Peptides against a protein of PDB entry 4N7V. Designs and how they scored, part 20

Target 1, 222 residues: chain A of PDB entry 4N7V
Amino acid sequence: TLRSITSPLVAHRLKPIRQKTKKAVVSILDSEEVCVELVKEYASQEYVKEVLQISSDGNTITIYYPNGGRGFPLADRPPSPTDNISRYSFDNLPEKYWRKYQYASRFVQLVRSKSPKITYFTRYAKCILMENSPGADFEVWFYDGVKIHKTEDFIQVIEKTGKSYTLKSESEVNSLKEEIKMYMDHANEGHRICLALESIISEEERKTRSAPFFPIIIGRKP

## One batch from the design tools (peptide; aimed at target 1 L38 R99 R106 F107)

Design b2_p15_1_s2 (made by RFdiffusion4, then SolubleMPNN; from b2_p15_1, 5 letters changed)
Fold by OpenDDE base, seed 1:
Structure b2_p15_1_s2 (fold): chain B 222 residues (1-222), chain A 15 residues (1-15)
Amino acid sequence: as target 1 above (222 residues)
Amino acid sequence: DLEKELQKLHEEFFS
């Protein structure tokens, strides 16, 4: 099943974006829907041959073939759906579209990993908790130039000198220079606070049932 | 940064 290889994409709270590549254009619309346009080139003109439009919660997929399958000239936005459209639920999506859905999902996850959910300014750093899940990315930009980037898979450190390295185990973290450990300790504290705030704000958001509270900014740069 | 990662993603799915 599709569910066994990917979860429904989640595009809520993401800003509109349009990214063009050679064979596809992927967009997050103002509506927070996600569109994948499959592109073919004929006589030096690019045409959209197929469109997958996916709901913001990833559960509904609308597929259409512009201009009766002949293609529609590539423009600055997806072509409007035609009369010949197919609509599927996530669990009923034909297998022939699974790869394209996975592409959309991976794109959204990538965007989420770069989309601030909580920005927290400390005395020493700008901390950012991102939108991706599980294990949201966490970035710490120290005002003195040190950067720490945490993901569920690794921790990347960029020192003042520009020296960069990646840590993938607890033992490697424990072997850090004392000076770097101080930065890591601060980063971890900021991370803890952001996660705590995320939980509190999310609960309040659930109770209120209003417009999204995120993204949120806590504090200001000194 | 996003563009570079997208390029890698595109190559993974369309090359």
Scores: peptide ipSAE 0.470, ipTM 0.940, DockQ to the pose 0.803
OpenDDE base, seeds 2, 3, 4, 5: peptide ipSAE 0.453, 0.458, 0.464, 0.466; ipTM 0.937, 0.938, 0.938, 0.939

Design b2_p15_1_s3 (made by RFdiffusion4, then SolubleMPNN; from b2_p15_1, 6 letters changed)
Fold by OpenDDE base, seed 5:
Structure b2_p15_1_s3 (fold): chain B 222 residues (1-222), chain A 15 residues (1-15)
Amino acid sequence: as target 1 above (222 residues)
Amino acid sequence: DLEKELQELHDEYFS
């Protein structure tokens, strides 16, 4: 099943974006829907031959073939669904579209990993918890130039000298210079605080059923 | 950064 290889994408709170590659254009719309446009070139003109439009919660997929399958000239937005429209639920999506859905999902996750959910200013750094899940990315930009980027898979450190390295195990973290450990300790504290605030704010959102509280900025740059 | 990673993702799915 599709569910066995990916979860429904979640594009809520993401800003609109449109990114073109050689064979596809992927977009997050103002509606927070995600569109994958499959592009073909004919006589030096690019045409959209197929569109997957995925709902913001990832559960509904609308697939259409513009201009009766002949393709529609590539524009600054996806073509309107006028011809050969099919609508599927996530669990009923034909297997032939699974790879394209996975692409959309991975794209959304990538965007989420670069989309601030919580920005927290400390005395020493700008901390940013991102929107991706599980294990949201966490970035710490120290005002002195040190940067720490935490992901579910690794920790990247950029030192004042510009030296950059990646840590993939606790052993490597424990082997850091004491000076770098101080930065790591601060990063971890900021991370903990952001996660705690995320939980509290999310709970309040649930209780009040109000508009989204995120993204949020806490504190101010010194 | 995002563009580079997107290109890599694109190559993975559309090459």
Scores: peptide ipSAE 0.329, ipTM 0.906, DockQ to the pose 0.869
OpenDDE base, seeds 1, 2, 3, 4: peptide ipSAE 0.347, 0.304, 0.307, 0.325; ipTM 0.912, 0.900, 0.899, 0.905; seed 1 fails the geometry check

Design b2_p15_1_s4 (made by RFdiffusion4, then SolubleMPNN; from b2_p15_1, 5 letters changed)
Fold by OpenDDE base, seed 4:
Structure b2_p15_1_s4 (fold): chain B 222 residues (1-222), chain A 15 residues (1-15)
Amino acid sequence: as target 1 above (222 residues)
Amino acid sequence: SLEEELQKLHEEHFS
């Protein structure tokens, strides 16, 4: 199943973006929908031959072939759907489109990993919890120049000197120099706080059913 | 950068 290889993408709260490559253009629209435009070149002109338009919650996929499959000239936005539109739920998406959906999902996850959900200023650092899930990225920018970037898979440390290294296990973290451990401890505390606040704020958001509370900024730079 | 990572992602899927 598609679900076995990816979850429905979630593009809520993401800013519009359009990324072009040779074979595709992927966009997050103002509506927070995600579009994958499959591009072909013909006679030195790029044409959109296929479009996957995915709802912001990832559960609905609308597929259409511009201009009756002949293609529509690539523009600054996806071509509008016209006739012969196919609409699928996530679980009913034909297998032929799974890889393209997976691409869209990975794109969204990448954007989410760079999209602040919570910005928290401490005495020593700017902490940022990102939108991606599970295991949201967490960045700590210490005012003295040290940077720590935590992902689900690794922790990257950039020291004042510019020395950079990656930690992939708890053992490696435990083997850090004492001076770096202090930064790590602070980062971990900031991370804990952000996660706690995320939970609390999300719960209040659920209760109020109002406009999104995120992104949120907590504190101010000293 | 985000752009670099996006480009890499594109290459992984469409190369």
Scores: peptide ipSAE 0.301, ipTM 0.892, DockQ to the pose 0.900
OpenDDE base, seeds 1, 2, 3, 5: peptide ipSAE 0.298, 0.285, 0.296, 0.296; ipTM 0.892, 0.888, 0.892, 0.891; seed 3 fails the geometry check

Design b2_p15_2 (made by RFdiffusion4)
Pose (drawn by RFdiffusion4):
Structure b2_p15_2 (pose): chain A 222 residues (1-222), chain P 15 residues (1-15)
Amino acid sequence: as target 1 above (222 residues)
Amino acid sequence: EFEEEVEELAEEYLD
């Protein structure tokens, strides 16, 4: 059953983005709702045969077929719903559409992995904690020129040369130059600070009923 | 790169 494989998507605090493609148009609206529009081409013009719209919390799914000859003319914004529409909860979503919800879930998870939640400016680097929690990606751009990309699985180092390599395990990073560890440790301290900063601020957010406390930009680029 | 990943996903799920 859907929910065997996937969890409801989370599109909160994401910026509006629209992506065209040969098959479909997948987007995130200003209301932070995820919209998936299937697209067909006819008479040198594009037609829409199905629209999936998922709530911000991913719990509510609305699907409408503007069933008509020629479907729906493709525009820059999702079309208004027709009358032959549908609405399901996440658990009550039919066996159909499951391939499409999983696609939308990946789209959102990808966007979150490139959405800054906390931006921290150190003496040596620009630190960014991303949105794809738990275990969000951590990216460090040193003013020195070195780039460090931290994942739940990976550590990625891009030296000033452009010489790039990936370090997976604790043993792999220990196989180091004892100078690059400074970059590693400074980035890890920055990661420690951002995870700590995120916790005490999101804690105050649960104490409140206001506009989101994210994203944050801390300090300034010297 | 982001558009390519979206196209790969479309090939995987929207076939």

Design b2_p15_2_s1 (made by RFdiffusion4, then SolubleMPNN; from b2_p15_2, 6 letters changed)
Fold by OpenDDE base, seed 4:
Structure b2_p15_2_s1 (fold): chain B 222 residues (1-222), chain A 15 residues (1-15)
Amino acid sequence: as target 1 above (222 residues)
Amino acid sequence: EFDKEIEELTDEYLS
């Protein structure tokens, strides 16, 4: 099943974006829907041959073929659906579209990994917990120039000198120079706090059923 | 911003 490969994408709270590649244009719309426009070139003109429009919660996929499948000239926005629109639920999406859905999902995850959910200013750094899940990215921009970027898979450190390296295991983290460990400790503390706040705020958001509380900024740059 | 990453995703999924 598709569900065994990926979960429904979640594009809530994401800002509109339109990214063009050679073979596709992928967008997050003002409505927070996600659009994948499959692009083909013909006679030096790019045409949108197929569009997948996915709801913000990822559960509904609308597929259409512009201009009766002949394609519609690529523009600054997805072509409007007209005839022969197919609508699928996530669990009923035909297999032939799974790869394209995965593409959309991965794109959304990428955007989420760069979308601040919580910005937390400490005495020493600007900490940012991102929107992606599971294992949201966490960035720490120290005011002195050091940067730490934590992902589910690795920790990247950029030192004051510009020296950059990636850590992929706890043993490597434990082998860091003492001066870098201090930054890591601070980063970890900021991370812990952001996660705690995320939990608390999310719970309050659930209780109040109000407009989204996120993104949120905590503290001020010294 | 993340053009490279998106291009890589495109190549991976839509090639």
Scores: peptide ipSAE 0.592, ipTM 0.953, DockQ to the pose 0.825
OpenDDE base, seeds 1, 2, 3, 5: peptide ipSAE 0.587, 0.584, 0.585, 0.589; ipTM 0.953, 0.953, 0.953, 0.953

Design b2_p15_2_s2 (made by RFdiffusion4, then SolubleMPNN; from b2_p15_2, 7 letters changed)
Fold by OpenDDE base, seed 4:
Structure b2_p15_2_s2 (fold): chain B 222 residues (1-222), chain A 15 residues (1-15)
Amino acid sequence: as target 1 above (222 residues)
Amino acid sequence: DFDEEIEKLTDEYLE
């Protein structure tokens, strides 16, 4: 099943974006829907041959083929759906569209990994917890120039000198120089706080059932 | 780079 490969994408709170690639244009619309425009080139003109429009919660997929499959000239926005629109739920999406849905999902995940959910200013750094899940990216920009970027898969460190390296195991983290460990400790503390705040705020958001509380900024740069 | 990452995803999923 598609569900065994990926979860429904979640585009809530994401800012609109339109990203053109060679084979597709992928967008987050003002409505927070996700749109994949499959692009083909013919006679030096790019045409949108197929469109997948996915709801913000990822559960509804609308598929259409502009101009009866002939394609619509690529423009600054997706072509409007016309006739022969297919609408699927996530669990009923035909297998032929699974890779395209995965593409949209991965795109959204990437955007989410770059979208601040919580910005937290400490005495020493600007900490940012991102929107992606599971294991949201966490960035720490120390005011002295050190940067730490934590992902589900690795920790990247950029030192004051510009030296950059990646840590992929606890043993590597434990082998850091003492001066770097201090930055890591601070980063970890900021991370813990952001996660705690996320939990608390999310719970209040659930209770109020109002407009989203995120993104949120806590504190100010000293 | 975001653009590079998206292009990579495109190549991976939309061949």
Scores: peptide ipSAE 0.598, ipTM 0.958, DockQ to the pose 0.910
OpenDDE base, seeds 1, 2, 3, 5: peptide ipSAE 0.595, 0.590, 0.591, 0.590; ipTM 0.959, 0.958, 0.958, 0.958

Design b2_p15_2_s3 (made by RFdiffusion4, then SolubleMPNN; from b2_p15_2, 8 letters changed)
Fold by OpenDDE base, seed 1:
Structure b2_p15_2_s3 (fold): chain B 222 residues (1-222), chain A 15 residues (1-15)
Amino acid sequence: as target 1 above (222 residues)
Amino acid sequence: SMAEEIERLTDEYLS
């Protein structure tokens, strides 16, 4: 099943974006829907031959073939759906579209990993918890130039000298120079605080059922 | 860049 491969994508709170590639244009619309336009080139002109439009919660997929399958010239926005529209639920999506859905899902996860959910200014750094889940990316920009980027899989460090390296195990983290450990300690503390605040704020959102509180900015740059 | 990462995803899934 598709569910065994990926969960429904979640595009809530993401800003609109349109990215052109060689084979597709992928977008997040103002409605927070995700759109995949499959592009073909004929006589040096690009045409949209197939469109997948996915709801913000990932559960509804609308598929259509512009201009009766002849394709529609690539424009600054997806072509409007015509009468030849197929609508599927996530669990009823035909297997032939699974790879394209996975593409959309991975795209959304990428955008989420670069979308601030919580921005927290400390005395020494700007900390940012991103929207992706599980294991949201966490970035720390120290005012002196040091940068730490944490993901679920690794920690990237950029030192003042510009030296950059990636840590993939606890042993590597423990082998850091004392000077770098100080930055790591601060980053970890900022991360802990952001996660705690995320939990508290999310619980309040659930209780109030109001407009989303995120993204949020805490503190200010000194 | 994000654009480059999206291009890689496109190649991976839509090739």
Scores: peptide ipSAE 0.745, ipTM 0.976, DockQ to the pose 0.930
OpenDDE base, seeds 2, 3, 4, 5: peptide ipSAE 0.744, 0.744, 0.745, 0.743; ipTM 0.976, 0.976, 0.976, 0.976

Design b2_p15_2_s4 (made by RFdiffusion4, then SolubleMPNN; from b2_p15_2, 7 letters changed)
Fold by OpenDDE base, seed 1:
Structure b2_p15_2_s4 (fold): chain B 222 residues (1-222), chain A 15 residues (1-15)
Amino acid sequence: as target 1 above (222 residues)
Amino acid sequence: SFDEEIEKLTDEYLE
């Protein structure tokens, strides 16, 4: 099943974006729907041959072939759906579209990893917890120029000198210079606080059932 | 870069 290889994408709270590649244009719309436009080139003109439009919760996929499959010239927005529209639920999506759905999902996940959910200003740094899950990315931008980026898989450190390195194990973290450990300690504390706030705010969202609270900014730049 | 990452994803999943 599709569910065995990916979960429904989640595009809620993401800002609109339109990303052009050689073979496709992938977008998050104002409606928070995700759109994949499959592009082919003919006579030096790009045409949209197929469109997948996915609901913000990832559960509904609408597929259409512009201009009866002949394609529609690539524009600044997806072409309007034609009368030949197929609509699928996530669990009923034909296998032939699974790779395209995965593409959309991976795109959304990447955007989420760069989308602030919580911004927390400390005395020393701007901390940002991102929207991706599980294991949201966490970035710390120290005001003195040090940067730390935590992901589920690694920690990247950029020192004041511009020296950059990646840590993939606890042993490597423990082997850091003492000066860098101080930054790491602060980053970890900021991370803990952001996770705690996320939990508290999410619970309040659940209770109030109002407009989303995220993204949120805590504190201000000194 | 972000653009490069998306291009790689495109090549990985789309013909």
Scores: peptide ipSAE 0.638, ipTM 0.964, DockQ to the pose 0.910
OpenDDE base, seeds 2, 3, 4, 5: peptide ipSAE 0.635, 0.636, 0.641, 0.634; ipTM 0.963, 0.964, 0.964, 0.963; seed 4 fails the geometry check

Design b2_p15_3 (made by RFdiffusion4)
Pose (drawn by RFdiffusion4):
Structure b2_p15_3 (pose): chain A 222 residues (1-222), chain P 15 residues (1-15)
Amino acid sequence: as target 1 above (222 residues)
Amino acid sequence: EEEYEEELEEIEEKL
C-alpha cells in the first residue's frame, strides 16, 4: 500500500518553482502546494490531460480531469479545477496515481536538498544547512576556494585546484593530508553550530504561532 | 517510470 514505500511529502518553506518537460509540468506554487500536470501535444500545441495537486503537508491530494476535447490548454500557471474533480487523504489515495505521488515526493525532496535553511558566515567559509531533514545536506564554500559537501552518507571535497574526490567512511577521511583536516574540522564545527542553532530556534517556533523562523542568514560575508 | 527518471535527471541538472 502507498505508505509502504513512501511518506507524505513536505513542501513547507520552499520557494515557487516551475519545471517544464516533454511529458509533464511539475511545480510548487506560492501557496507551497505541489502541482503535477500531465501534458499532451496536439496540433503543434500542448494539452493537459490530468492535474494532481498535493497539500503542503502532503496529506491532501486533489485530482481533476478537465475532461473535454483537446484537454486543457497549457499555460504558465496551473488551471482552475473543473467539476469532475476528486479529493483523497494520503492513506485513501487509490492504487492509481501512486507512481505520480512518488514522483512528486522525489521532486520535493530534491528541491529541499537545495534549499538553504540556515546560512552561517564564519571567518573562513560560508556554511549552509539545507532543508531535507532529517540529516540534511551540508555545504561549505570556503572563501579560500575549497568546497565541502556533506551528506548523511558522503563527504565531498573540492580543492582550490578543482581536484575533486569523495570520502565515504571515517577510515576514508582519515586517509588524509593533515592540512585538509582543518577544512574538514572547521566545516564539521560549522555543521555542529548550525544543527545546534536550528534546534534552539525551531524549539522557540513550536512555542509560537507565527511566520516561519526559516530560512536564516547569520553573520555577513567579510 | 523510465521517463520519469529521465525527467528528474533533467530537472536536477536545471537546478

Design b2_p15_3_s1 (made by RFdiffusion4, then SolubleMPNN; from b2_p15_3, 8 letters changed)
Fold by OpenDDE base, seed 5:
Structure b2_p15_3_s1 (fold): chain B 222 residues (1-222), chain A 15 residues (1-15)
Amino acid sequence: as target 1 above (222 residues)
Amino acid sequence: DKEDEEDLKEFEKSL
């Protein structure tokens, strides 16, 4: 099943973006829907032959073929649905579209990993918890130039000198120089605080059923 | 899949 490969994508709170690749254009719309446009080139003109429009919660996929499958000239936005429109739920999506959905999902996940959910200014750093899940990316930009980037899989450190390295295990983290450990400790504290705030704010958001509280900025740059 | 991965990598470079 598609669900065995990926979960429904979540595009909520993402800013509109349009990214062209060789064979596709993927977009997040103002509506927070996600579009995958399949592009073909004929006589040096690019045409959109197929569009997958995915709801912001990833659960509904609308597929259409512009101009009866002849294609629509590539533009700055997806072509409007006109001909041969099909609508599927996530669980009913035909297998032939799974790869395209996965592409959209990976794209959205990447955008989420670069989308601030919580920005927290400490005395020493700008901390940013991203929108991706599970295991949201966490970036710490120290005002002195040190950067720490935490993901679910690794920790990247960029030192003041520009020296960069990646830590993939706890043993490697424990082997850090004392000076770097200080930065790591601060990063970890900032991360803990962001996660705690995320939880608290999300709970209040749930209770109030109000407009989204995220993204938020906490504190100010010194 | 390989082409999609290359396309994704291209996208990642743009972010």
Scores: peptide ipSAE 0.026, ipTM 0.675, DockQ to the pose 0.862
OpenDDE base, seeds 1, 2, 3, 4: peptide ipSAE 0.027, 0.024, 0.026, 0.025; ipTM 0.660, 0.663, 0.676, 0.669; seed 1 fails the geometry check

Design b2_p15_3_s2 (made by RFdiffusion4, then SolubleMPNN; from b2_p15_3, 6 letters changed)
Fold by OpenDDE base, seed 3:
Structure b2_p15_3_s2 (fold): chain B 222 residues (1-222), chain A 15 residues (1-15)
Amino acid sequence: as target 1 above (222 residues)
Amino acid sequence: DEEWEEDLKEFEEQL
């Protein structure tokens, strides 16, 4: 099943974007829907042959073929659906579209990993919890030039000297110089606070059923 | 499948 290889994409709270590659154009719309435009070149002109429009919660996929599959000239936005529109739920999506859905999902996840959910200013650093899940990326920009980037898979450190390295195990973290451990301790505390705030704010959003509270900025740069 | 991985790398470079 599609569910065995990916979860429904989540594009909520993402800013509009349009990115072009050789084979496709992926867009996040103002509606937070995600569009994958499949591009073909013919006579030095690019045409959109197929469009997957995915709902912001990833659960509904609308597929259409511009001009009855002849294609529509590539423009600054997805072509409007006209005829031959198919609508699927995530669990009913035909297998032939699974790879294209995964492509959209991976793009959205990448955008989420770069989209601030919580920005928290401490005495020493700007901390940023990103929108991706599970294990949201967490960045700490110390005002003295040190940077720490935490992901689910690794911790990247950039020292004041510009020396950069990646830590992938607890043993490597434990082997850090004492000076770097102090930065790591501060980063971990900022991370803990952001996660706690995320939980509290998300619960209030659930209760109120109001407009999203995120993204949020807490404190200000000293 | 390789074609889509290249496209994703292009996206990563553009972001």
Scores: peptide ipSAE 0.037, ipTM 0.716, DockQ to the pose 0.814
OpenDDE base, seeds 1, 2, 4, 5: peptide ipSAE 0.036, 0.030, 0.037, 0.037; ipTM 0.713, 0.688, 0.715, 0.716; seed 4 fails the geometry check

Design b2_p15_3_s3 (made by RFdiffusion4, then SolubleMPNN; from b2_p15_3, 7 letters changed)
Fold by OpenDDE base, seed 1:
Structure b2_p15_3_s3 (fold): chain B 222 residues (1-222), chain A 15 residues (1-15)
Amino acid sequence: as target 1 above (222 residues)
Amino acid sequence: DKEWEEELKEFEKSL
């Protein structure tokens, strides 16, 4: 099943983006829908041959073939849906489209990992909890130039000198220089606070059923 | 497949 390969993509709260690759253009629209435009080149002109338009919650996929499958010239936005539109639920998506959906999903997940959900300014750093899940990325930009980037899989440290290294285990974290441990301690505290705020705010969102509260900014740069 | 993996990699570089 498609579900065994990927979960439905989640594009909520993401800003509009349009990114071109060799064979595709992927977009997040103002509506928070995701479009994958499949591109073919003919006579030095690029044409959109197929479009997958995916709902913001990833559960509905609309597929159409511009200009009756002849293709439509690539433009600054996806071509409008034409006749012969196919609409599928996530669980009913034909297998031939699974890789394209996975492409869209991974794109969205990457964008989410770079999209601030909570920005928290401490006395020493700018802390950012990102939108991706599970295990949201967490970045700490210390005002003195040190950077810590936490992911589900690793911790990256960039020192004042620009020296960069990656930690993949607790043992490696424990082997850090005392100076770096101080930064790590602060990063961990900032992370704890951001996760606590996320929980509290999410609960309030649930209760009010109003517009999203995220992204939020707590404090200001000194 | 490998084709889409390369597309994703190219995209990641563009961000």
Scores: peptide ipSAE 0.036, ipTM 0.687, DockQ to the pose 0.690
OpenDDE base, seeds 2, 3, 4, 5: peptide ipSAE 0.033, 0.034, 0.036, 0.035; ipTM 0.673, 0.665, 0.672, 0.671; seeds 4, 5 fail the geometry check

Design b2_p15_3_s4 (made by RFdiffusion4, then SolubleMPNN; from b2_p15_3, 6 letters changed)
Fold by OpenDDE base, seed 3:
Structure b2_p15_3_s4 (fold): chain B 222 residues (1-222), chain A 15 residues (1-15)
Amino acid sequence: as target 1 above (222 residues)
Amino acid sequence: DEEWEEDLKEFEESL
């Protein structure tokens, strides 16, 4: 099943973006829908031959073939669906579209990993919890030039000297110099606070059924 | 933009 390969994509709270490659254009729209335009070149002109439009929650996929499958000239936005529109739920998406859905999902997940959900200013650093899940990316920018980037898979450290290295295990973290451990401790505390705030705010958002509370900024730069 | 193009290349090759 598609679900065994990927979960429904989540494009909520993402800013609009349009990225072109040779074979595809992927967009997040103002509506937070995701569009994958499949591009073909004919006589030195690019045409959109197929469009997958995915709802912001990833559960609905609308597929259409511009201009009756003849294609529509590539423009600054996806072509509007006019006819021959197919609509699928995530669980009913034909297998022939699974790779294209995965492409959209991976793109959205990448964008989420670079989209601030919580920005928290401490006395020593700017901390940023990103939108990706599970295991949201967490960045710490110390005002003295040290940087720490935490992901689900690794921790990247950039020292004041510009020396950069990646930690992939707890043993490597434990082997750090005492000076770097102090930065790591502060980063971990900032991370804990951001996760706690995320939980509390998400619960209040659920209760109020209001407009999204995120992204948020906590504190001020000194 | 360049960062996104590199990241998307792997995904595009998987299509």
Scores: peptide ipSAE 0.036, ipTM 0.688, DockQ to the pose 0.135
OpenDDE base, seeds 1, 2, 4, 5: peptide ipSAE 0.028, 0.031, 0.031, 0.030; ipTM 0.677, 0.657, 0.656, 0.677; seed 1 fails the geometry check

Design b2_p15_4 (made by RFdiffusion4)
Pose (drawn by RFdiffusion4):
Structure b2_p15_4 (pose): chain A 222 residues (1-222), chain P 15 residues (1-15)
Amino acid sequence: as target 1 above (222 residues)
Amino acid sequence: EFEEEVEELAEEYLE
């Protein structure tokens, strides 16, 4: 059953983005709702044969077929719903559409991985903690020129040369130059600070009922 | 890169 494979998507605090493609148009609206529009081409013009709209919390799914000859003319914004529409909870979503919800879930998880939640400026680097929690990606751009990309599985180092390599395990990073560990440790301290900063601020947010406390930009680029 | 990943996903899920 859907929920066997996937968890409801989270599109909160994400910026509006629209993505055209040969098959469909997948987007995130200003209301932070995820919209998936299936697209067909006819008479050198594109038609829409199905629209999936998922709530910000991913719990509510609305699907409408503007069933008519020629479907729906493709525009820059999602079309208004017709009358032959549908609405399901996440658990009550039919066996159909499951391939499409999983696609939307990946789209959102990809966007969150490139969405800054906390931006921290150190003496040596620009630190960014992303949105794809838990274990969000961590990216460090040193003013020195070195780039470090941290994942729950990976550590990625891009030297000033452009010489790039990936370090997966603790043993792999220990196989180091004892100078690059400074970049590694400074980035890890920055990661420690951002995870700590995120916790005490999101804790105050649960204490409040206001506009989101994210994203944050801390300090300034010297 | 982001557009390519979205196209790969569309090929995988939107048959």

